Peptides against a protein of PDB entry 2N1D. Designs and how they scored, part 109

Target 1, 169 residues: chain A of PDB entry 2N1D
Amino acid sequence: EVKVKIPEELKPWLVDDWDLITRQKQLFYLPAKKNVDSILEDYANYKKSRGNTDNKEYAVNEVVAGIKEYFNVMLGTQLLYKFERPQYAEILADHPDAPMSQVYGAPHLLRLFVRIGAMLAYTPLDEKSLALLLNYLHDFLKYLAKNSATLFSASDYEVAPPEYHRKAV

## One batch from the design tools (peptide; made by RFdiffusion4, then SolubleMPNN)

Design b1_p22_5_s4 (from b1_p22_5, 11 letters changed)
Fold by OpenDDE base, seed 4:
Structure b1_p22_5_s4 (fold): chain B 169 residues (1-169), chain A 22 residues (1-22)
Amino acid sequence: as target 1 above (169 residues)
Amino acid sequence: SDLLEKIKKITEKIIEVLKKSL
């Protein structure tokens, strides 16, 4: 398999995210106050401010675009817990043409990196190409870890109403 | 699968650009 290493700083958050949804029956507030598009834009700007060369900036922009695309194609079928399915269905019904990167936020984006490795394992890549991609993905994850205090918070979740429980459970 | 094909296409685009940026 292709292993995408999650920074140790973010692993506890994955547990908290799982607990909030699955055990505490909470939902991430949607639309996200800070959506995936915004997070990726901030990362790109961060990289630019670090004095990257033009080529490196171009590469970062393409990685950002790629991560966005990964997220949008994977969110609905790969990144949601069972309890979140009714919420997703409502979003689709109300906004069928909206990319999910404009709706969801950091927790779901982080979940992408838990799942993407398995998908990449079925994509034919030479060793150098895979290493190159992973280096950029890991760099982005490092950015998420550095900014985890502002990106990940239990306060972004809310208790689902009783009528929601009837749909989800 | 359809998803895997999409992932493949996205990945190929990224790799192409990353290689050019080296």
Scores: peptide ipSAE 0.765, ipTM 0.966, DockQ to the pose 0.827
Fold by OpenDDE base, seed 5:
Structure b1_p22_5_s4 (fold): chain B 169 residues (1-169), chain A 22 residues (1-22)
Amino acid sequence: as target 1 above (169 residues)
Amino acid sequence: SDLLEKIKKITEKIIEVLKKSL
């Protein structure tokens, strides 16, 4: 298995996220006030503002594009808790042509990095390529950790109504 | 699987650009 190291600062949030949904029966407010696309764009702009070379800018842009694609192909089948399935179905019905990176936000994006390692283990990569990719993914995760106070908040969740419970359980 | 194939293609594209950016 390919190990994608989650910053220790963010691990407690994964537990809180799980608790809010599975035990407190809350849902992340959708569409997200700050969606995955916006987070990735902010990261790219942050990297540009640090005075990086053109080559490094191109690399960051590709990583951003790649993370977006990873998220969009994995969200529906890999990143949702059972309780979130009806909400996802509603989103698909209301926004059939919208990438999920335009709907979901930071908590679900973070879940991607919990799952992506297992997928990468089945992708043939040489040691140097894998290390290179992981370095960029870890750099992005460090960015999430640095901005965790604004990106991750229990106030972005709300109690699901009774009618939702009936179709979720 | 279909998902794994998609992940593979995305990854290969990323790696190609990253190597050129070294």
Scores: peptide ipSAE 0.766, ipTM 0.967, DockQ to the pose 0.828
Fold by OpenDDE base, seed 3:
Parts: C-alpha cells; structure tokens; sequence
Structure b1_p22_5_s4 (fold): chain B 169 residues (1-169), chain A 22 residues (1-22)
C-alpha cells in the first residue's frame, strides 16, 4: 500500500468524524457550506500567494484538479460510511448532475486521503513519480491541517431525523 | 476495475504535468 501520511493534527478529527456518523448517528450537513471545490480553490490561491513560479502554480492547479477528480470518482463507493448511504442516494436523486465535490466538504475530502493510498498501490508508478505526487498530496494535507479549525467542526453535523433512520435500515 | 482505471488515468495526467513543471 502506498502510504499517504495524514498529519497528526487531523487524525483526531478522523476519529471524531467516524464517531459522529457511526455512533452518534449524525450526518454531515449537505450541501456543505464549504464544499470541496471551494477548499481546493482556497488552497490554489494560497499557493499562488506564496510566490510560486508559473510552473509551480500550474502544477498546483493540476494537482487541485486531480484531487477533485479523485474525490468525485471515489466518494460514492469508497468514502462513505454505511449510515451515510441513504443520504448519498438522496443527493444523487436530487442533484444527479452535480459533482460530489460541489456537495460534500472537508471531512469527506479528508477521508479521500485515507483511502487514496490503497488505490495508488494498484497504479503502476515509478518511485520518483510516486514521490513527486505524494509531495504535493502531503502539501495539501498540511494546508488542511493548518486550516483545520475552520474546516472541521462537529457543528457541521446534525442528528439524523427519525425518517432517515427508517431509510437507513 | 473501472474505479482503478479512472484513478490511473487521473494519476497519469497529474504526473505528466508535475514532471513538466520541474
């Protein structure tokens, strides 16, 4: 497995996220107030403000695009807890053409990085290419950690209504 | 796997650009 290192600051959040959903039977409020697209845009702008060269800026933009694509292809089948599946189905029904990066937010984006390593393990990459990719992914994760106070909050979750519980069975 | 193929395609595109940006 390709190891994508999650910053230590974010690991407790992953536990809290899991607990909120699976134990407390809460749901992340959708559509997200700050969706994945927005987070990625902020990151790109952040990198630009750091004085990157044109080449580095272009690279960041492509990484952002790639992360978005990763998220959109993986969200439905790889990133959801069982309890969240009815919510996802409802989202698809209501917004069939909307990319999930426009619906979901930081917690689910973070889950991507928990899962992407296993997927990359099945993608033939030379060590140099893998290292290069991981460097950028880790840089993005550092950004998430730096902004964790604004990106991750239990207040973005709510107790699932009784009607939802009936759907979840 | 359809998913794996998609991931591969995305990854290859990223890598191509990253290498050119070095």
Amino acid sequence: as target 1 above (169 residues)
Amino acid sequence: SDLLEKIKKITEKIIEVLKKSL
Scores: peptide ipSAE 0.766, ipTM 0.967, DockQ to the pose 0.835
Fold by OpenDDE base, seed 1:
Structure b1_p22_5_s4 (fold): chain B 169 residues (1-169), chain A 22 residues (1-22)
Amino acid sequence: as target 1 above (169 residues)
Amino acid sequence: SDLLEKIKKITEKIIEVLKKSL
């Protein structure tokens, strides 16, 4: 299997995210105050500010676009806990044409990197290409780790209302 | 699956650009 290494400082957050939703029956507030599109844009700008060459900037922009596409095709079927499905259905009904990268935020984006490795394992890639892609994905994850204090917070979740519980459990 | 095919296409596009940036 293709191993996407999650930074150690982010692993506890994955546990907290799981706990907030599955045990505490909370929901991430949607639409996100800082959505996936915004996070990716900040990353691209961060890389630009580091004095990269034009070719490197072009590569980063394409990786950002690719991560966005990964997220949008994966979110609905691969990245949600069972408890979150009614919320997702409501979002689709209210905003049918909005990409999920404009609705969801950092926690769900991080979940992508937990799942993407298994998908890439079924994608024919030579070892050199795979290593190249993984280097960029890991670089993005390092960025998430560096900014984890501002990107991940339990205060972005709220207890689901009683009506939600009745249709979710 | 349809999902895997989408992932494949996205990945191929990324790789194409990354190789040009080397």
Scores: peptide ipSAE 0.766, ipTM 0.966, DockQ to the pose 0.828

Design b1_p22_6_s1 (from b1_p22_6, 6 letters changed)
Fold by OpenDDE base, seed 3:
Formats: sequence, structure tokens, C-alpha cells
Structure b1_p22_6_s1 (fold): chain B 169 residues (1-169), chain A 22 residues (1-22)
Amino acid sequence: as target 1 above (169 residues)
Amino acid sequence: SEYKELIETLKKLLKKLKELLE
């Protein structure tokens, strides 16, 4: 098993996120005011502002692209709680061609990193490649932790309306 | 398969990263 360590600062948020959705029956407001695309772009710009070489800059771009694609692949089937599935279905119906990285935000992006370790275990990666990927993933997670005050807030959630409850499982 | 697509994506990412950083 590949271990992707979530920063301790963000672990309480994962619990709050879970509680808001599953116990309090709230939904993250969609489309996100700050979507995954923008978060990744901010990260890339942050890294580039640190005076990276061309290769490092290109590498950051690839990391961002990879995380984005990984998120878009995983969101619908792996990152949603049961209560969120009707919301997702509605999003797909209304925006069938929109990548979910343009719809969802930081909380769902963070959930990706809870699941990514298990998925990497099924990937035939050599030791060096795995270490490299993990380094960048952890670096990104540190960025999320550093900016957690602006990225994660319970105010981005709202109580699901009665109509939603009727169609939710 | 979604898993297959994910694996392919990760493979591509890792390949590119390795090439750029080595």
C-alpha cells in the first residue's frame, strides 16, 4: 500500500466535511466559487514564483495537469458520499461536457488524496517514479494546508432543500 | 474502465515528470 500522508492540519477538515454531508445533510455549493482548476492554477503560479528552473516549471505544470485529470476521473465514482450522488447527477445533466474540476472545489479535491494512495498501489510504478510523485503530491497538500483558511469553510455548504431529500437515498 | 484510465493518466504524468526532473 502506498501511503499519502494528509497534513494534520487538514484531517479535522475531512471529518467536518464528512459530517456536513452525511450527518447534517448539507451539500457543498456548486458550482464552486473557487473550483479545482483555479486552486491548481494558483498552486502552479505559487510554485513558479519561487524562481524555478524551466524544467521545474514544466514539471509543476505536469503535476497540476495530472492531479486535474486524476480528479476528473475519480470524482464521480470514488469521491462522493451517497448523499451527494443526486447533486452530481444533476450537475452531469446540466453540464454534461464540463470537467468536474470546473465544478467542484477544495473539499472534494482533498478527498482525492485520501483515495489516491490505494489507487497507486495498483500502478506498476518503479521506486523512483513513485517517490517523485509522492513528493509532489505531498508538496501540493502542504500548499492546501497553508491556504486552508481560504480554501475550506463550512460556509461553502448549505442545508439540502426538502426537494433534494425526497430524491436522495 | 475508470481505473484503467486513471492508471494510464498516472503513468503519463510520472513519465513526464521523470523526464523533466532527471
Scores: peptide ipSAE 0.079, ipTM 0.701, DockQ to the pose 0.059
Fold by OpenDDE base, seed 1:
Structure b1_p22_6_s1 (fold): chain B 169 residues (1-169), chain A 22 residues (1-22)
Amino acid sequence: as target 1 above (169 residues)
Amino acid sequence: SEYKELIETLKKLLKKLKELLE
């Protein structure tokens, strides 16, 4: 297994996220006020503003594109808690052609990085390529940690209504 | 270049992920 280190600043949020959903029976408000697409765009712009070369800028764009597509592939089958499945089904029914990166936000994006290490184990990568990828993934996680105050908040969750509980049995 | 290798790595990763999860 490939280890992707989550910044210590964000680990407590993963616990809070889990607690809000599974124990407090809350749901993240959808569509997200700030979706995954916008977060990735902000990151890319942030990196470009740091005076990167053309090659580095191109690499950042590819990393952003990769994370976006990775998220869209993984969200429905790998990143949701059981309690969130009815909500996801409703989103699919109402917006069948919308990529999930336009619907979900920072908490679900962070969950992706909890899973990515195991997925990388199935991909044949040489040591150099793996190190390079990990550097960019960790750089993005560092960005999330730096902006955690604006990206992660319990106020973005709401108590699920009684009718939802019946569907989530 | 180093960045070219990164791009190729990401493309391979995405391809493998799609194959594994579809």
Scores: peptide ipSAE 0.045, ipTM 0.665, DockQ to the pose 0.667
Fold by OpenDDE base, seed 2:
Structure b1_p22_6_s1 (fold): chain B 169 residues (1-169), chain A 22 residues (1-22)
Amino acid sequence: as target 1 above (169 residues)
Amino acid sequence: SEYKELIETLKKLLKKLKELLE
């Protein structure tokens, strides 16, 4: 397994996220006020504002595109807690053609980085490519940590209604 | 499978990144 290190600033949030959903039976409000697409766009713009060359700018765009694609593939099968399954089903029914990166937000995006290491183990990457990818992933995680106050909040969750509990059992 | 497609996409992406940064 390839280990992707999560910043210490974000580890407590992973616990809070888990607690809000699995123990407190809350759901992240969907569609997200700030979706994954927006977060990635902000990151790309942030990197571009730092005075990068054309090649570096292009590289950032590719990394963003890669994270987006990875998220969209992984969300439904790998990133959801059991309690969130009915909510996901409703989203799919109402928006069958919408990428999940336009629906979900920062908490679910962060969950991707908890699981991505195991997935990378199945990818035949050479050492240089793996190192390059890890550098960008860690750079993005640092960005999330820097903006954690605005990206992660318990106020983005709400108590699921009783009728939802019956579907989630 | 979706995962197979993702792996292929990622490989292509990383190839492009490698070419740009090396």
Scores: peptide ipSAE 0.042, ipTM 0.669, DockQ to the pose 0.059
Fold by OpenDDE base, seed 5:
Structure b1_p22_6_s1 (fold): chain B 169 residues (1-169), chain A 22 residues (1-22)
Amino acid sequence: as target 1 above (169 residues)
Amino acid sequence: SEYKELIETLKKLLKKLKELLE
């Protein structure tokens, strides 16, 4: 399996995220106040402000596009805890034409990187290409860690109402 | 499948990135 290293600063958040939803029966507030699209855009702008060359700027845009697409493909099937399924169904009904990157936020985006390593194991990549991708992924994760105080907060979650529990298996 | 499509997408992305950074 390809190893995608999660910054140590973000590992405790993954545990808190799981605890909030699975044990405390809370839900991340949707639509996210800061959605995945916005986070990726901020990252891209951050990289552009660092004086990148045209090619590197273009590369960042492609990486952002790739992460976005990866997120949109994986969210509904791979990134949700069981307790979140009814919420997801409601989101699909309320926002049928919106990509999930416009609905969900940082916590779910971070979950993506827990899964990407296993996915990459099925991708026939040469060592150079894999290293290149990993460098960008790690760079993005570093960005998330740097901005973790504003991106990850338990206050973005809310207690699910009683009627929701009846929907959740 | 979704995974197959994702893999193909990533392969294309990586190809573009490699070309840009070489």
Scores: peptide ipSAE 0.045, ipTM 0.669, DockQ to the pose 0.060

Design b1_p22_6_s2 (from b1_p22_6 with D1S H3Y E8K E15K F20L)
Fold by OpenDDE base, seed 3:
Order: C-alpha cells, then sequence, then structure tokens
Structure b1_p22_6_s2 (fold): chain B 169 residues (1-169), chain A 22 residues (1-22)
C-alpha cells in the first residue's frame, strides 16, 4: 500500500469539508473562485521563483500536469460525496467540455490526495520512481498547508437550496 | 467495472508521469 501523508494542518479541514457537505448539506460554490488550475499554476510559479534548475523546473511542470490530469480523471467518480452528485451533473450539463480543474477548487483537490495513494498501489511504478513522485506530491501538499488560510474556507460553501434537496439522494 | 476502467486509466497516467519525471 502506498501512503500519501496529508499534513496534519490539513486533516482538520478534510473533516470540516466532509461535515459541511454530508452533515450540514452545503455545497462548495461552483465555479470555484480559485480553481485547481490556478492553484497548480501558483505552485509552479512558486517553485520556479525559488531558483530551480532547468531540469527541476521542468519536473515541477510535469508534476503539476500530472496532478491536474489525475484530478480531472478522478473528480467525478472518486472525489465527490453523494450529496454533491447532482451539482456535478449540472456542471457537466452546462459545461460538458470543461475540465473539472477549471471548475472545482482547493477542497476537492485536497480530496484527491486522500484517494491517490490507493490508486498508486495498483501501478507498476518502480521504487525509485514512486519515491520521486511521492516527494513531489508531499511537497505540493506542504504548499497547500502553507497557504491553507487562503485556500480553504467554510465561506466558500453555501447551504443547498430546497430545490437541490429535492433532487439529491 | 467502471472502477477497473478508472484504474487502467490511472495506470496509464502514472506511466506517463513516470516517463516525464525520469
Amino acid sequence: as target 1 above (169 residues)
Amino acid sequence: SEYEELIKTLKELLKKLKELLE
């Protein structure tokens, strides 16, 4: 089993996120004010500003691209709570060709890292490659933790309207 | 299953990522 460690600072947020959606019946406001694309771009720029070598900078870009791709693939089927499914369906209907990384934000991106470890366990990655990938993933998570005050807020959620409740499971 | 298909997709993505990181 591949373990992707979530920073301790972000674990309480995952609980709050879960509570907001599943117990309080709120929804993350979509489209996100700061979407996954922008978060990843900010991270990449942050890393580049640290004076990385060309190769290291290139690697960061590829990691960002990978995270984005995984997010877009997994969002609809792996990262949503049941209560969020009608919202997702509406987003797909309205924006069928838009990548979800342009719609969703930090909370859902963080959920990716809760699930990605299990997916990595089914991959044929060798030890060295896996270690390298994990290092980058953890580095990104540290970045999220560092910027958590601006990325994660309950104010980005809102109570679902009665109409939504009627169509929600 | 749908889950199995997703796993296949992710495996391919990870393969690509591996190649890019190396």
Scores: peptide ipSAE 0.051, ipTM 0.658, DockQ to the pose 0.140
Fold by OpenDDE base, seed 2:
Structure b1_p22_6_s2 (fold): chain B 169 residues (1-169), chain A 22 residues (1-22)
Amino acid sequence: as target 1 above (169 residues)
Amino acid sequence: SEYEELIKTLKELLKKLKELLE
């Protein structure tokens, strides 16, 4: 397994996220006020504003595209707690053609980086390629940590209604 | 499968990044 280090600033949030959903029986409000697409766009713009060359700008765009694709593929099967499954089913029914990166937000995006290491183990990566990828992933995580006050908030969650509890396993 | 698609996407990403940064 390839280890992706989560910044210490964000580790407490992962615990809070788990607690809000699993123990307090709350749900992240969907569609997200700031979705994954928007977060990735802000990151790309942030990197572009730092005086990067055209090639470096293109590289950032590819990283963003890759993260987005990983998120959209893994969200439904890898990133949800059991309590969130009915909510996801409702989203799919209401928005069958919408990518989940347009629906979900920062907390679920952060969960991706907890799981991505195991996924990378399925690919034959040379040391240079792996190091390059990890550098960009860690750079993005640092960006999330820097903006954590605006991206991660318990106020983005709400108590699930009684009818939802009947659906949840 | 979904995982096969992830592997394909990752390979393409890494290929492009290597071409740009090396």
Scores: peptide ipSAE 0.078, ipTM 0.687, DockQ to the pose 0.087
Fold by OpenDDE base, seed 4:
Parts: structure tokens; sequence; C-alpha cells
Structure b1_p22_6_s2 (fold): chain B 169 residues (1-169), chain A 22 residues (1-22)
């Protein structure tokens, strides 16, 4: 099994995120004030400022690109709770060509890392490559944890309007 | 380098993932 360890600081947020949407019937405000693209860009810039070698800097950029692509592919089919599906459909209708990394934010990005481990377990990656990838994924997650106060907030959610509840049936 | 090979593999995996989920 490929284990992607979620920082302990972020685990409670995953529960809160689930509760806000599934039990409290709230929705994350879209488009996100700080979208996934912005978060990944900030991370990349952060890593560059740490004095990495040219090779490692290149690797960071490509890992960021990979995370972005994974997110964009998986968001609609793997990362949404049932209650969020009408919202997603509306986003697609209004912006069919926009990548979801420009629409969604930190909470949904974090959900990716809950699912990605299981997917990587069945990849043809060799042990060394897998270890390197995991190191970068964990490094990114640590970055999210360090910046959790600014990235994760219940105030980014709002109660869904009555008309939305009818769509969610 | 090992990083270049990793990225190459990652890109290939992403391509396969897209094919599976689309």
Amino acid sequence: as target 1 above (169 residues)
Amino acid sequence: SEYEELIKTLKELLKKLKELLE
C-alpha cells in the first residue's frame, strides 16, 4: 500500500469540510478567493526562495504541474460529495473550458491527497520513483499545514439556498 | 537524472489517468 500521510493538523479540517457540506448543507464559495492554481504557484515560489538547485527547482515545477493535472482530472468524478454535484454542474455549464484548478480552492485540493495514495499503489512506478514522488507530495502537504490558517476557513462556506436543495434531490 | 525520470513517469501516469477517467 502506498501511504500518503496527511499532516495531523489537517485531518480535523477534512472532517470539518465533510461536515459543512454533508451535514450542514453548505457549499464552498465558488470561484474560490484563492484557487488551486494560486496555491500551487505560491508553493513553487516558496520552494524557489529556499535556495534549491536548478534540478530540484525544475522538479518542483513539474510536480506542481502534475498535482494540478491530477486535480483537474479527478475533481469532478472523485473529489466531490453528492451535495456538491449540482454546484459542479453549474460551474461546467457556465465555464466549460475552465480548469477546475482555477475555480476550486484548498479544501478540494486537500481531498485529492486522500485519494491519490490508493491510485499510486497500482501504478507501474518503480520503488525509487515512487519514493521521490511521495517525498514531494508530503512536502507539499507540510506546506499546506504551515499555511492552514490562511488556506482553510469555515467562512469560505455558505448555506446553500433553498433552490439548490431542490436540485440536490 | 532521477528527477527527470520521475517527471517523465509522472506525465505518463497522468496521461493514463486521463484516459481512464474520461
Scores: peptide ipSAE 0.094, ipTM 0.710, DockQ to the pose 0.589
Fold by OpenDDE base, seed 5:
Structure b1_p22_6_s2 (fold): chain B 169 residues (1-169), chain A 22 residues (1-22)
Amino acid sequence: as target 1 above (169 residues)
Amino acid sequence: SEYEELIKTLKELLKKLKELLE
């Protein structure tokens, strides 16, 4: 399996995220105040401000686009805990034309990187291309870690109402 | 299956990404 290394700083958050939802029966507030699109845009702008070459800038844009696409494809089927499924159904009903990258935020985006390694293992990428992709993914994760104080907070979650529990299996 | 279709889609996306990064 392809190993995508999650920064040590972010590993505790993954546990907290799981605990908030699965054990404390809370939900991430949706639509996110800072959605995935915004996070990716900020990252791209951050990289551009660092004086990248045209090729590197282009590559960053494509990586951002790729991450967005993967997120939108995987969110509903791979990245949600069971308790979040009724919320997702409601989001689909309320925002039928919106990609999930415009609805969900940093916690769910981080979950993508827990799963993406397994997805990469199924790809026919050569070693050089895989290494390049991994470098960009790790660079992005480093960015998330650097900005973790503003991107990840338990205050972005709220206790699910009683009627929600009746919907959740 | 739905999962298999998802994997197929992701493979295609990664292929495109590879081409764009090369």
Scores: peptide ipSAE 0.045, ipTM 0.652, DockQ to the pose 0.140; fails the geometry check

Design b1_p22_6_s3 (from b1_p22_6, 7 letters changed)
Fold by OpenDDE base, seed 5:
Structure b1_p22_6_s3 (fold): chain B 169 residues (1-169), chain A 22 residues (1-22)
Amino acid sequence: as target 1 above (169 residues)
Amino acid sequence: SLYKEFIETLKELLKKLKELLE
């Protein structure tokens, strides 16, 4: 398995996120105030502002594109807790043509990186490309950790109404 | 213990993806 380290600063949030949804029966407010698209765009712009070479800029763009696509593919089937499924169904009905990266935010994006190493083990990348990808994944996670105060907050969640509980089993 | 339960939950969530890749 390929090792992708989650920053220590973000591990407690993953637990809080899980607790808010599964135990406290809260839902992340959707559409997100800061969606995945904007987070990735901010990261890309942040990297570009550092005076990267053309090659490094290309790599950043590819990583951002890859993360976005990976998120959009994975969100509905792999990243949601059972309690969130009715909300997801409502989102699909209200925003049928919108990619989920435009709807969901940082908490769900962070879930994507949990145990991502297992998936990378099955990705047909050469050693050099894999190393480059891993470097940027860790770099992105570090970026999330650096901006965690603005990206992760329990105030972005709300108690699900009673009628929602009947939909979620 | 809370973290342990969290890890088990995520393992279950990602199980289907792993199976598809195998």
Scores: peptide ipSAE 0.020, ipTM 0.537, DockQ to the pose 0.034
Fold by OpenDDE base, seed 1:
Formats: sequence, structure tokens, C-alpha cells
Structure b1_p22_6_s3 (fold): chain B 169 residues (1-169), chain A 22 residues (1-22)
Amino acid sequence: as target 1 above (169 residues)
Amino acid sequence: SLYKEFIETLKELLKKLKELLE
């Protein structure tokens, strides 16, 4: 088993996110005011500002690209609660060519890291490669935790209208 | 599949990382 540890600071948010959508029947406002692309860009810039070497900066860019692609692959099929499915369908209809990393934001990005561990268990990665990946993933998660006050807020959600409830189960 | 494509991309990424972090 490959375990990706979520920072303790972010675990309560995962619960709140789940509660807002599944129990309170709210939806995250889309398109996100701060989308996944911008979050990843900010992270990369943050790492650059820390005075990393060129090689380390290049590595960060690769990790960012990987996380973005991973998110875009996984969002529609793995990261949404049932209640969010109609919203996703609307997004696809209105923006069929837009990557989901340009539409969704921090909460859905965080959900990605809840799932990645199980996926990595079935990925043929050697031990050293896996360790390197995990180090960068944890570094990114620490960044999310440090910036959680600006990235995660219940005010980014809104109560779904009655007509939406007719579409959702 | 998109998943398969990601895995291949990830493998390439990790290969590059290993080279950079010798």
C-alpha cells in the first residue's frame, strides 16, 4: 500500500467539503475564482522564490505538470460526489474543450490526493521513483496547508437551487 | 484510455526527476 499523508490541517476541510455538498446540498462555485492551474502556478513560483537551483526548479515544473494532468484525468470519473454530477455535465456542455484544471479549484484538487495513494499501488514504479514522487506530493500538500486560509472557504459554496435538486439524486 | 496516458506521462516525468536528482 502506498500512503499519501494528508496534513492534519487539511483533514477537517475534507470533512467540511463533503458535508457542504452531500448533506447541505451546496455546490462549489464554478468556474473557480482560483482554479487548479493558478494554484499550481503559484506553487511553482513559490518554490522559485525560495532560491532553488535550476535543476530543482525544473523538477518542480515537471511535478506541477504531472499533478495537472492527473487532475484532468481523474476529476470527472473519480473526484466528484453524486450530487455534483449535474453540475459537471453543465460544465462539459458549456465548455467542452476546457481542461477541468481551469474550471475547478482547491477543494477538488485536494480530493485528488486522497485517491492517489491507491492508484500508485497499482502503478509499476520502482522504489526510488515512488519515493521521489511522494516527496514532491507531500511538499505540495504542505504548501496547500500553509495557504489553506485563502484556498479553502465555505463561502466558495452556494446552496443549489430547487431545479438542480430535480436533476440530482 | 486517459488513465493509461497519464501513467505513461508520469513514468516519463519520474524518469526525468531521477536524472535531475542524481
Scores: peptide ipSAE 0.029, ipTM 0.644, DockQ to the pose 0.059
Fold by OpenDDE base, seed 2:
Structure b1_p22_6_s3 (fold): chain B 169 residues (1-169), chain A 22 residues (1-22)
Amino acid sequence: as target 1 above (169 residues)
Amino acid sequence: SLYKEFIETLKELLKKLKELLE
């Protein structure tokens, strides 16, 4: 099995995120003030500012594109807690053609990396290719950790209204 | 190159995943 290591700074947030949704019955405010697209764009720009070569810039762009696509595929079916399902249904009804990377933000993006390890275990990647991918994934997670103060906050959540609770039974 | 092969493989994988989850 392939292990994607989550930075220690972000592990407590995963617990807080879970607690806010499942125990406190709160919802992440949607559409996100800073969506997944913008986070990935900021990361790409950050990497470019570090003096990367053309080849390295291309690599970063492809990694960003891959993460975005993976997120858009996985969000609705794999990354949501049960309590979040009615909210997701409302988003789909209001914005049927919008990619979820334009709607959701950092907390849900981080959830993706909890699942990616198991998925990678079944990929036909050779050892060198897998190592390269893991390096980029870990680099991105390190970026999230470095910017965690601005990306992850309980203030981005709000208590679900009584009407929502009826739908989430 | 090794990198090109990796990227192509990743794209194919994601495409397959998308098809399976739709």
Scores: peptide ipSAE 0.034, ipTM 0.659, DockQ to the pose 0.405
Fold by OpenDDE base, seed 4:
Structure b1_p22_6_s3 (fold): chain B 169 residues (1-169), chain A 22 residues (1-22)
Amino acid sequence: as target 1 above (169 residues)
Amino acid sequence: SLYKEFIETLKELLKKLKELLE
């Protein structure tokens, strides 16, 4: 397995996220007030503002695009807890053509990085390519950690309504 | 240049992954 290290600052949030959904039966408010697209855009702008070269700017754009696509591919099948499945189904019904990066937010984006390591282990990437990718992924995770106070909040969750519990059998 | 090729490879991998998960 390829190790994608989650910053220590964010590990407690993963636990809180899990607890809010699975034990407290809450749902992340959708559509997200700050969606994945916005988060990635902010990251890209942040990196560009630090005086990166043209090549580095290009690299950041591609990393952002890659993360976005990876999220959109993985969200529905790999990133949701069982309790969130009815919510996801409703989102698909209401917004069939919308990418999930425009609907979901930081908590679900963070879940992506818990799974990516195992996925990368099965890719035919050479050591150099893998190291490069990991560096960018870790850089993004550090960005999430630095902005965790604004990106992660239990107030973005709410108790699921009674009708939701009935279909979450 | 090396990075560009890497990113393109990654995109292809993600595309394949998408197809597998559909």
Scores: peptide ipSAE 0.029, ipTM 0.639, DockQ to the pose 0.429

